# Peptides against a protein of PDB entry 4QMF, part 58

Target 1, 175 residues: chain A of PDB entry 4QMF
Amino acid sequence: ESSFMTLFPKYRESYLKTIWNDVTRALDKHNIACVLDLVEGSMTVKTTRKTYDPAIILKARDLIKLLARSVPFPQAVKILQDDMACDVIKIGNFVTNKERFVKRRQRLVGPNGNTLKALELLTKCYILVQGNTVSAMGPFKGLKEVRRVVEDCMKNIHPIYHIKELMIKRELAKR

## One batch from the design tools (peptide; made by RFdiffusion4, then SolubleMPNN)

Design b2_p16_1_s4 (from b2_p16_1, 5 letters changed)
Fold by OpenDDE base, seed 5:
Structure b2_p16_1_s4 (fold): chain B 175 residues (1-175), chain A 16 residues (1-16)
Amino acid sequence: as target 1 above (175 residues)
Amino acid sequence: SDDEIIEKAIKELEEE
């Protein structure tokens, strides 16, 4: 039997409590057990004797990881689909200066979130910028592109460069 | 359209 645990910050507790029945129901369909520990501040998923697909536990692991990083349940639960992958990109260690960090993180989002929306469309990914992490869900190819853009942004390479590049590639693929 | 959204985003960034 396999088991995975993730910790979540205190500010996520109230939300996780409200959706945990939905988490349980979604995982029950795959005979994966789950536990929400409010004392420790952890989520656990584990296989059971009735688990048919042993690979689903890895997706369950990813589910709780995404939930811990503020991804809403209706989006996070899509990770259980076969064609869906995810990535949690740590961005907090690229810059030591807090003000510089905030500025670069804001560049990734852009005016009215339009920069991020453009990136989502070009990569066919869902992207959430929260705190010291960027959570992404989508195809593996798209996820690789997202990570490149995000990390480069934190290294002071403006996202516009990558957006233009991705747009050109998209246009070329349509001919 | 998706293309319009992307183009708008690019224009906004170029104006900054």
Scores: peptide ipSAE 0.508, ipTM 0.934, DockQ to the pose 0.814
Fold by OpenDDE base, seed 4:
Structure b2_p16_1_s4 (fold): chain B 175 residues (1-175), chain A 16 residues (1-16)
Amino acid sequence: as target 1 above (175 residues)
Amino acid sequence: SDDEIIEKAIKELEEE
C-alpha cells in the first residue's frame, strides 16, 4: 500500500472541511482512501486493496498538494485526469526583502490580474499566485513555461518580456 | 478573444 500526506496552513482548514466530502467522493471513484486530520492539519491519501491503477495515487498526492496551496477543489480535482499535470512553484526564497518580494509577486499578477491571465492563455495553464507559492495546472510544456516566467519574475525579469516572447511563438505556430 | 486579452495585457505593461 502507498500513502502520501501533506500539511496545510490553519487558514485553509475551514475550506477543506467544507469540500472534503467532495474530495472523498472523487477519490472513491478510484478506490483511493483519504483522511483529513484537523488536529495535525494534514491530508492523507492512500491506496486500498481495491485500487486498480496504482499510478492514480500520485495524482491523489498532487490533489492534496494543490488543495493545501489554496487551489479550489473544482480546479484541483482536474489533476485526476490523465492529461493534466501540475506544478507548485516556491517563490518565497528568491528575495529576502519582503517589500521586494511583494512587488515582484504583484508584477506577476499585474493590473487586475491581466498579466497572469495573459500568461494562463499563452501557456494553456491554470495559475494561482498565493502566498509563497504559485500553483499551476496544465500540459507539461505549458508548465515549463510558467515556471520559467514565475521564477524569472522573482529574479526581477519583468513578465512582459516572456509574454511577448510567448505571443510571438504562438503566432509562429499558427503559420 | 484570447488575443485581445493578451494584447491588452501587453499594452498595460508597456504603459507602466
Scores: peptide ipSAE 0.524, ipTM 0.937, DockQ to the pose 0.851
Fold by OpenDDE base, seed 1:
Parts: C-alpha cells; structure tokens; sequence
Structure b2_p16_1_s4 (fold): chain B 175 residues (1-175), chain A 16 residues (1-16)
C-alpha cells in the first residue's frame, strides 16, 4: 500500500474544508482514500485493497499538491485524467532581494494577467502564480516550456523573448 | 481569438 501526504498553508484551510467532500468523491471513483487533517494542516491520499490502478495514487499525490498551492478544485481534479500532467515550480530561491523577486514575478503575470494568459495559450497549459510557486497543468511538452519561461524570468530574462519565439513556432505549425 | 490575445500581450510588453 502507498500513501502520500502534503502540508498546506493556513490560509487554504477554509477553502479545503469547503471542497473536501468533492475531493473524497473524486478519489473514491478510483478507490483512493483521503484524509484532511486540520490540526496538522495536511492532506493525505492512500491506496486501498480495492485500488485497481497502481499509478492513480501518484495522480492523487499531485492532486493534493496542487490544492495545497492554491489551484482550485475544478482545475486540480483534472490531474486525475490520463492525458494531464502537472508541475510545481519553486521560484522563491532565484533571487534574495524581495523587491526584485516581486518585480520579476509580476513580469511573468504582466498587465491584467495578459502575459500569463499568452503563455497559457501558447503552451496549452493552465498556469497559476501564487506566492513562491508557479503551478502548471497540461501536456508534458507545454509544461517543459512553462518551466523554462518561468525560471528564465526569475533569472531576469523577460518573458517576451519566449513568447515571441513560441508565437513564431505556432505560426509555422499552422502552415 | 487566441492569436489576438497573444499579439496584444506582445504589444503590451513592447511598450514597457
């Protein structure tokens, strides 16, 4: 039997309580057990004797990881689909200066979130920038590109470089 | 369209 646990920040507690019945129902379809521990501030997923797919526990692990990083349930639950992958990119360690960190993180989002939306469209991924992490969901190729853009942004390479490159590639693919 | 959204984002970044 396999089990995975993740901690979540206190500010997520209220939301997680609200959606936990939905989490349970989604995982029950795969015979995966789950526990929300409000004292510890943790989520746990575990295989049962009735779990028929040994790989689904890894997706359940990813589900609670995404939920802990502020991804909404309707989006996060899509990770249980076979064609969906995810990545949680830690961005808090690229720069020590707080103001510089905030500035570079804001560049990734852009005015009205339009930069991020463009990246989502070009990579066919869902992307959420929250705190010290960027959560992404989508195809593996798209996720690879997202990680590159995000990390480069934190290394002071402006996202516009990658966006233009991806746009050119997209146009070429339409021909 | 998706292309319009992307192009708008590029223009916004170029104006910075």
Amino acid sequence: as target 1 above (175 residues)
Amino acid sequence: SDDEIIEKAIKELEEE
Scores: peptide ipSAE 0.505, ipTM 0.933, DockQ to the pose 0.856
Fold by OpenDDE base, seed 3:
Structure b2_p16_1_s4 (fold): chain B 175 residues (1-175), chain A 16 residues (1-16)
Amino acid sequence: as target 1 above (175 residues)
Amino acid sequence: SDDEIIEKAIKELEEE
């Protein structure tokens, strides 16, 4: 039997408590067991003797990873679908200056989140910018594009460059 | 539409 555990920050505890029954029900469909440990601040997923698809445990691992990074359950649970992948991009180590970090992170989001929404549409991904990580869900091609834009943004390359490029590519693909 | 959302986002960025 395979088991994976992830730690979550204290500020996520209340939310995780409220949705854990939903997590359990979603994983029960695949005969994956799960445990929320409020003392340790951890989530665990485990295969059981009834687990039919051994690969589903990896998706369950990704599920708890996404939940720990503040992705809401209705979105995170989509990771259990066969055609859905995810990526957690660490952005906190690209710059040492806190103010510069905050500015570049905000640039990725843009006014009212519109920059990020445009990027989501162009890559067909869900993207959440939270703390020192960017969580993304979608097709592998889209995820690769997201990682490029996110990392370049933290390297002081404005997202508008990539957004325009992706828009042109999209228009060409419609022909 | 999606295109309108994207164009609006680009316009906002160009105005910055």
Scores: peptide ipSAE 0.520, ipTM 0.936, DockQ to the pose 0.845

Design b2_p16_2_s1 (from b2_p16_2, 6 letters changed)
Fold by OpenDDE base, seed 2:
Structure b2_p16_2_s1 (fold): chain B 175 residues (1-175), chain A 16 residues (1-16)
Amino acid sequence: as target 1 above (175 residues)
Amino acid sequence: DDKIIEEAIKELEKEL
C-alpha cells in the first residue's frame, strides 16, 4: 500500500475543513483513503485493499499538494482526470530582494490579471499565483510552457515576450 | 515601460 502526506499552512485550515467531505467523496470513488490532521496540519492519501488503479494514488498526492497551495477544490479535483497534469512552481528562490520579488511576481499577473489570463489561454492551463508558488493544471506541454514563462519572469524576462511567441505559434497552428 | 507593456498586452488580448 502507498501513502503520501502533505503539510499545509495554518491559514488554509478553515478552508480545508470546509471541503474535506468533498475530498473524501471524490477519493472514495477510487477507493483512496484520506485523512485531514488538524493538529499536525497535514493531509494524507492512502491506497486501500480495494484500490483498483495503483496510479490513482499519484493523482491523489497531486490533489492534496494543490489544495495545500491554495488551489480551490473545484479546480484541484480535476487532477483526478486522466488528461490533467499539474505543476507547483517554487518562485521564492529566484531573488533575495523582497521588493524585486513582488515586482516580478506582479508582472506575471499583470494589470487586472490580464497577463496571467493570456498565459492561461495560450497554454490551456489553469494558473494560480499564490505566495511563493505558482500552481498550474493542464496538459503536459502547456505546463512546460507555463514553467518556462514563470521562471523566466522571476529571472527578469517579461512574460510579454513569451506571450507573443505563444501567440505566433497558435496562429501558425490555425493555418 | 510598464505603460507600453500594458498596451501591448491589451493588443494581444484582442488577438486571443
Scores: peptide ipSAE 0.134, ipTM 0.784, DockQ to the pose 0.128
Fold by OpenDDE base, seed 1:
Structure b2_p16_2_s1 (fold): chain B 175 residues (1-175), chain A 16 residues (1-16)
Amino acid sequence: as target 1 above (175 residues)
Amino acid sequence: DDKIIEEAIKELEKEL
């Protein structure tokens, strides 16, 4: 039997308490057990003797990982679908200067979130920029593109260049 | 230039 645990930040506790019954219900359909530990600040998922698909535990692991990084439950639960993958990209260690970090992180979002929206549309991914991580959900190809754009942005390559490239590729694919 | 980028993004959004 397999078990996975993830820690979550204190500010996430109230929300997780609110949705935990929904998490339990979603995982029960797959005979995956789950535990919310408010003292430790952790979520745990584990297989049971009734778990039919051993691979579903990996998706359950990803679910709690996404929830810990502020992804809302209605979005995060989609990870249990066979066609959905996710990535959690750590961005906090690319730049030591706080102001430079904030500036580069803001470039991922852009004015009114338009840069992020454009990237989501082009990659067919959901993308959430929060704190020191970027969470993404979607097809593997799209996730690979998101990671490239996000990491390059933290390396001082503006997302617009990648967005333009993706736009060109999209237009070429329509022909 | 942030202004140029903003305009470019808006233009790209219209094409999406």
Scores: peptide ipSAE 0.136, ipTM 0.791, DockQ to the pose 0.128
Fold by OpenDDE base, seed 4:
Structure b2_p16_2_s1 (fold): chain B 175 residues (1-175), chain A 16 residues (1-16)
Amino acid sequence: as target 1 above (175 residues)
Amino acid sequence: DDKIIEEAIKELEKEL
């Protein structure tokens, strides 16, 4: 039997408590057991003797990882679908200066979230910028593109350059 | 979707 555990920050506790029954129900369909430990501040997923697909535990692992990083349950649960992948991109270590970090992180979102929305559309991914991580869900190709844009942004390459590139590629693909 | 993306690009270009 396989098990995975992830820690979650204290501020996430109240939300996780409210949706945990939904998590349990979603995982029960796959005979994956789950535990929310409020003392430790952890989520655990485990295979059972009734787990049919051994690979589903990896998706369950990803589910709790996404939930720990503030992805809402209705979005995070989509990771259990076969065609859905995810990535959690750590952005907190690219710059030491807090102000610089905040400014670069804000560039990913842009005015009214328009930069992020454009990136989501171009990559066919869901993207959540929260704290020291960017969580993304979507096709593998799209996720690779998201990671590039996110990391480059933290390296002071403005997202606009990648967005323009992705637009060109999109237009070429329509032909 | 294309219109949304194009508008976003236009706005981003103004910020550069």
Scores: peptide ipSAE 0.231, ipTM 0.855, DockQ to the pose 0.793
Fold by OpenDDE base, seed 5:
Structure b2_p16_2_s1 (fold): chain B 175 residues (1-175), chain A 16 residues (1-16)
Amino acid sequence: as target 1 above (175 residues)
Amino acid sequence: DDKIIEEAIKELEKEL
């Protein structure tokens, strides 16, 4: 039997308590057991004797990872679908200066969230910028592109350059 | 930069 555990920050506790019955129900369909530990501040998923698909435990692991990083349940639960992958990109270690970090992180979002929206459309991914991480969900190819843009942004390469490149590539693929 | 992004988004929205 396989088991995975993820810690979550204290500020997520209230939300996780609210949606945990929905998490349990979603995982029960696959005979995956789950536990919310409020003392430790952890979520655990584990296979049971009735688990049929051995690969689903890895998706369950990803589910709790996404929930720990502020992804809402209605979006995070889509990770259980066969065609859906995810990535959690750590952005907090690229820059030591807090002001510079905040500025570069804000560039990913852009005015009115338009930069983020453009990236989501071009990569066919869901993207959430929160704290010291960027969470993304979508096709593997799209996730690879998102990681490149996010990391380059933290390295002071503006996302607009990648957006233009992705737009050109998209147009060329249609011809 | 903002204007370029806005134009890019408008073009993308037309295709979707």
Scores: peptide ipSAE 0.134, ipTM 0.795, DockQ to the pose 0.084

Design b2_p16_2_s2 (from b2_p16_2 with E1D E6K E10K M12L)
Fold by OpenDDE base, seed 5:
Structure b2_p16_2_s2 (fold): chain B 175 residues (1-175), chain A 16 residues (1-16)
Amino acid sequence: as target 1 above (175 residues)
Amino acid sequence: DDEIIKKAIKELEEEL
């Protein structure tokens, strides 16, 4: 039997308590057991004797990882689908200066969130910028592109250059 | 979708 545990920050506790019955129900369909530990501040998923698909435990691991990083349940639960992958990109260690970090992180979002929306459309991914991480969900190819744009942004390469490149590639693929 | 992306590019170009 396989088991995975993820810690979550205190500010997520209230939300996780609210949706945990939905998490349990979603995982029960796959005979995956789950535990929310409010004392430790952890989520655990584990296979059971009735688990049929051995690979689903890895998706369950990803589910709790996404939930810990502020992804809403209705979006995070899509990770259980066969065609859906995810990535949690740590952005907090690229810049030591807090003001510079905040500025570069804001560039990923852009005015009215339009930069982020453009990236989501071009990569066919869901993207959430929160705290010291960027969470993304989508096809593997799209996730690879998202990671490149996000990391380069933290390295002071403005997202506009990648967005233009992705747009050109998209237009060429339509012809 | 194309219009959304083009608008975003335009806004970003104006910000630079």
Scores: peptide ipSAE 0.333, ipTM 0.891, DockQ to the pose 0.809
Fold by OpenDDE base, seed 3:
Structure b2_p16_2_s2 (fold): chain B 175 residues (1-175), chain A 16 residues (1-16)
Amino acid sequence: as target 1 above (175 residues)
Amino acid sequence: DDEIIKKAIKELEEEL
């Protein structure tokens, strides 16, 4: 039997408590057990004797990782689908200056979130920018593109250059 | 979708 545990920040406790029954039901379909520990501030997933696919535990691990990083349940639960992958990109260590960090992080989002929405459409990914992490869900190719754009943005390469490139590639693929 | 992307690009170009 395999188990994975992740810690979550205190501010997520209320939300996780409200959705945990839904998490349990989703994982029960795969015979994966789960535990929410409000004292420790942890989520745990475990295989059981009835777990048919041993690989599903890795997806369950990813599920709790995404939930800990503020991805909402209706989106995070999609990770249990076979064709869905995820990535959690740490962005807090690229820049030491807080103001510079905030400015570069804001460039990923853009005005009214339109930059992020464009990137989501072009990569066919879900993307959540929050705190010191960017969480992404989608096809592996799209995730690679997201990571490149995110990391380059934190290295002071504006997302617009990548978005234009991705748009050109999309147009070429339609021909 | 294309219109959304084009609008986003236009907004970004205005910020540069």
Scores: peptide ipSAE 0.370, ipTM 0.904, DockQ to the pose 0.820
Fold by OpenDDE base, seed 4:
Structure b2_p16_2_s2 (fold): chain B 175 residues (1-175), chain A 16 residues (1-16)
Amino acid sequence: as target 1 above (175 residues)
Amino acid sequence: DDEIIKKAIKELEEEL
């Protein structure tokens, strides 16, 4: 039997409590057991003797990882679909200056979130910028592109360059 | 979708 555990921050506790029955129900369909430990501040997923697909535990691992990083359940649960992958990109270590970090992180979002929305559309990914991480869900190719844009942005390469490139590629693909 | 992307690009270009 396989098990995975992830810690979550205290500010996430109230939300996780409210949706945990939904998590349980979603995982029960795959005979994956789950535990929410409010004392430790952890989520655990485990295979059972009835787990049919041994690979589903990896998706369950990803589910709790996404939930810990503030991805809402209705979005995070999509990770259980076969065609859906995810990535959690750590952005907190690229710069030591807090103001610089905040400015670069804000560039990913842009005015009214329009930059992020454009990136989501171009990569066919869901993207959530929260705290010191960027969570993304989508096709592997799209995720690779998201990671590049996100990391480069934290390295002071403006997202516009990548967005333009992705737009050109999209136009070419329509032909 | 294309219009959304184009608008975002335009906004980003103005910020540079």
Scores: peptide ipSAE 0.364, ipTM 0.902, DockQ to the pose 0.886
Fold by OpenDDE base, seed 1:
Structure b2_p16_2_s2 (fold): chain B 175 residues (1-175), chain A 16 residues (1-16)
Amino acid sequence: as target 1 above (175 residues)
Amino acid sequence: DDEIIKKAIKELEEEL
């Protein structure tokens, strides 16, 4: 039997308490057990003797990972679908200067979140920029593109270059 | 979708 645990930040506790019954219900359909530990600040998922598909535990692991990184439950639970993958990109260690970090992170979002929305559309991914991580959900090809754009942005390569490239590729595919 | 993307590109170009 397999078990996975993830820690979550204190500010996430109230939300996780609110949705935990929904998490339990979603995982029960797959005979995956789960535990919310408010003292430790952790979520745990584990297989049971009734778990039919051993691979579903990996998706459950990803679910709690996404929830810990502020992804809302209605979006995060989609990871249990066979066609959905996710990635959690750590962005906090690319730049030591706080102001430079904030500036580069803001470039990913853009004015009114329009840059991020464009990237979501082009990659067919959901993308959430929060704190020191970027969480993404979608097809593997799209996730690979998201990671490239995000990491390059933190390396001071402006997202516009990638967005233009993706737009050109999209237009070519329509012909 | 195309209009959203084009608008975002325009906004990004203004920042450069």
Scores: peptide ipSAE 0.386, ipTM 0.909, DockQ to the pose 0.931

Design b2_p16_2_s3 (from b2_p16_2 with E1D M12L E14K)
Fold by OpenDDE base, seed 3:
Structure b2_p16_2_s3 (fold): chain B 175 residues (1-175), chain A 16 residues (1-16)
Amino acid sequence: as target 1 above (175 residues)
Amino acid sequence: DDEIIEKAIEELEKEL
């Protein structure tokens, strides 16, 4: 039997408590057990004797990782699908200056979130920018593109250049 | 989708 645990920040406690029955129900379909520990501030997933697919525990691990990083349950639960992958990109260590960090993070989102929306459409990914992490869900190819754009943005390469490149590639693929 | 992307690009270009 395999188990994985992740810690979550205190501000997520109320939300996680609210949706935990839904998490349990989703994982029960795969015979994965789960525990929410409000004292420790942790989520745990475990295989059981009835777990048929041993690989599903890795997806369950990813589920609790995404939930800990503020991804909402209706989106995070999609990680249990076979064709869905995820990535959690740490962005807080690229820039030491807080103001510069905030500015570069804001460029990734753009006005009214339009930059992020364009990137989501072009990569076929879900993307959440929050705190010191960017969480992404989608096809592996799209996730690689997201990571490149996110990291380059933190290195002071504006996302617009990548968005234009991705748009050109998309048009070429339609031919 | 293309219209959404194009509008986003136009808005971004104004910020550059």
Scores: peptide ipSAE 0.325, ipTM 0.890, DockQ to the pose 0.800
Fold by OpenDDE base, seed 1:
Structure b2_p16_2_s3 (fold): chain B 175 residues (1-175), chain A 16 residues (1-16)
Amino acid sequence: as target 1 above (175 residues)
Amino acid sequence: DDEIIEKAIEELEKEL
C-alpha cells in the first residue's frame, strides 16, 4: 500500500476545511482514503485494500499538492482524469532580490492577467501564479511549454517572446 | 482565441 503527504500553509486551512468533504467523496470513488490534519497542517492520501487501480494514488498525490498551492478544488479535482497532468514550478529561488522577484513574477501575469491568459490558451493549460510557485494543469506538451516560459521569465526573458513563438507555431499548424 | 492572444501581445508590446 502507498501513502503520500503534503504540507499546506496556514492561510489555506479555512478553505481546505470547507472543501474536504468534496475531496473525500471524489477520492472514495477510487477507493483512496484521505486525511486532513489541521494540527500538523497536512493532507494525506493512501491506497486501501479496495483500490483497484494502483496508479490513481499518484493522481491523488498530485491533487493534494495542487490544493496546497491554492488551486481551487473544482479545477484541482480534474487531475483525477486520465488525460490530465500537472506541474508545480518553484520560482522563488531564481532571484535573491525581492523586488526583482516580484517584478518578474508580475510579468507572467501581465496587465489584467492577459499575459497569463494568452499563455493558457496557447498551451491549453490552466495556470495559477501564487507565492513562490506556479501550478499548471493540462497536456504534457503544454506543461513543458509552460515550464519553459515560467523559468525563462524568472531568468529575465520576457514571456512575450515565447508567446509570439507559440502563436507562430499555432498558425503554421493550421495550414 | 486568436483575437484574445493578439490583443494580449499588443498590450505586452507596450511594456517593452
Scores: peptide ipSAE 0.326, ipTM 0.891, DockQ to the pose 0.835
Fold by OpenDDE base, seed 4:
Structure b2_p16_2_s3 (fold): chain B 175 residues (1-175), chain A 16 residues (1-16)
Amino acid sequence: as target 1 above (175 residues)
Amino acid sequence: DDEIIEKAIEELEKEL
């Protein structure tokens, strides 16, 4: 039997409590057991004797990882679909200066979230910028592109350059 | 979708 555990920050506790029955129900369909430990501040997923697909535990691992990083359940649960992958990109270590970090992180979002929305559309990914991480869900190719844009942004390469590149690639793909 | 993306690009270009 396989098990995975992830810790979650204290501010996430109230939300996780409210949706945990939904998590349980979603995982029960795959005979994956799950535990929410409010004392430790952890989520655990485990295979059972009835687990049919051994690979589903990896998706369950990803589910709790996404939930820990503030991805809403209705979005995070989509990770259980076969065609859905995810990535959690750590952005907190690219710059030591807090103001610089905040400014670069804000560039990913842009005015009214329009930069992020454009990136989501171009990569066919869901993207959530929260705290010191960016969570993304979508096709593998799209995720690779998201990671590049996110990391480069933290390295002071403005997202516009990548967005333009992605637009060109999109236009070429339509031909 | 294309219109949304194009508008976003235009807005971003103004910020540069």
Scores: peptide ipSAE 0.295, ipTM 0.878, DockQ to the pose 0.838
Fold by OpenDDE base, seed 5:
Structure b2_p16_2_s3 (fold): chain B 175 residues (1-175), chain A 16 residues (1-16)
Amino acid sequence: as target 1 above (175 residues)
Amino acid sequence: DDEIIEKAIEELEKEL
């Protein structure tokens, strides 16, 4: 039997308590057990004797990882689908200066969230910028592109350059 | 979708 545990920050506790019955129900369909530990501040998923698909435990691991990083349940639960992958990109260690970090992180979002929306459309991914991480969900190819743009942004390469490149590639693929 | 992306690019170019 396999088990995975993820810690979550205190500010997520209230939300996780609210949706945990929905998490349990979603995982029960796959005979995956789950536990919310409010004392430790952890989520655990485990295979059972009735678990049929051994690979689903890895998706369950990803589910709790996404939930810990502020992804809403209705979006995070899509990770259980066969065609859906995810990535949690740590952005907090690229820059030591807090003001510079905040400025570069804001560039990923852009005015009215339009930069982020453009990236989501071009990569066919869901993207959430929160705290010291960027969470993404989508096809593997799209996730690879998202990670490149996000990391380069933290390295002071403006997302606009990648957006233009992705747009050109998209147009060429239509011909 | 193309219109959304194009508008985003235009707005970003003005910000630079």
Scores: peptide ipSAE 0.273, ipTM 0.870, DockQ to the pose 0.804

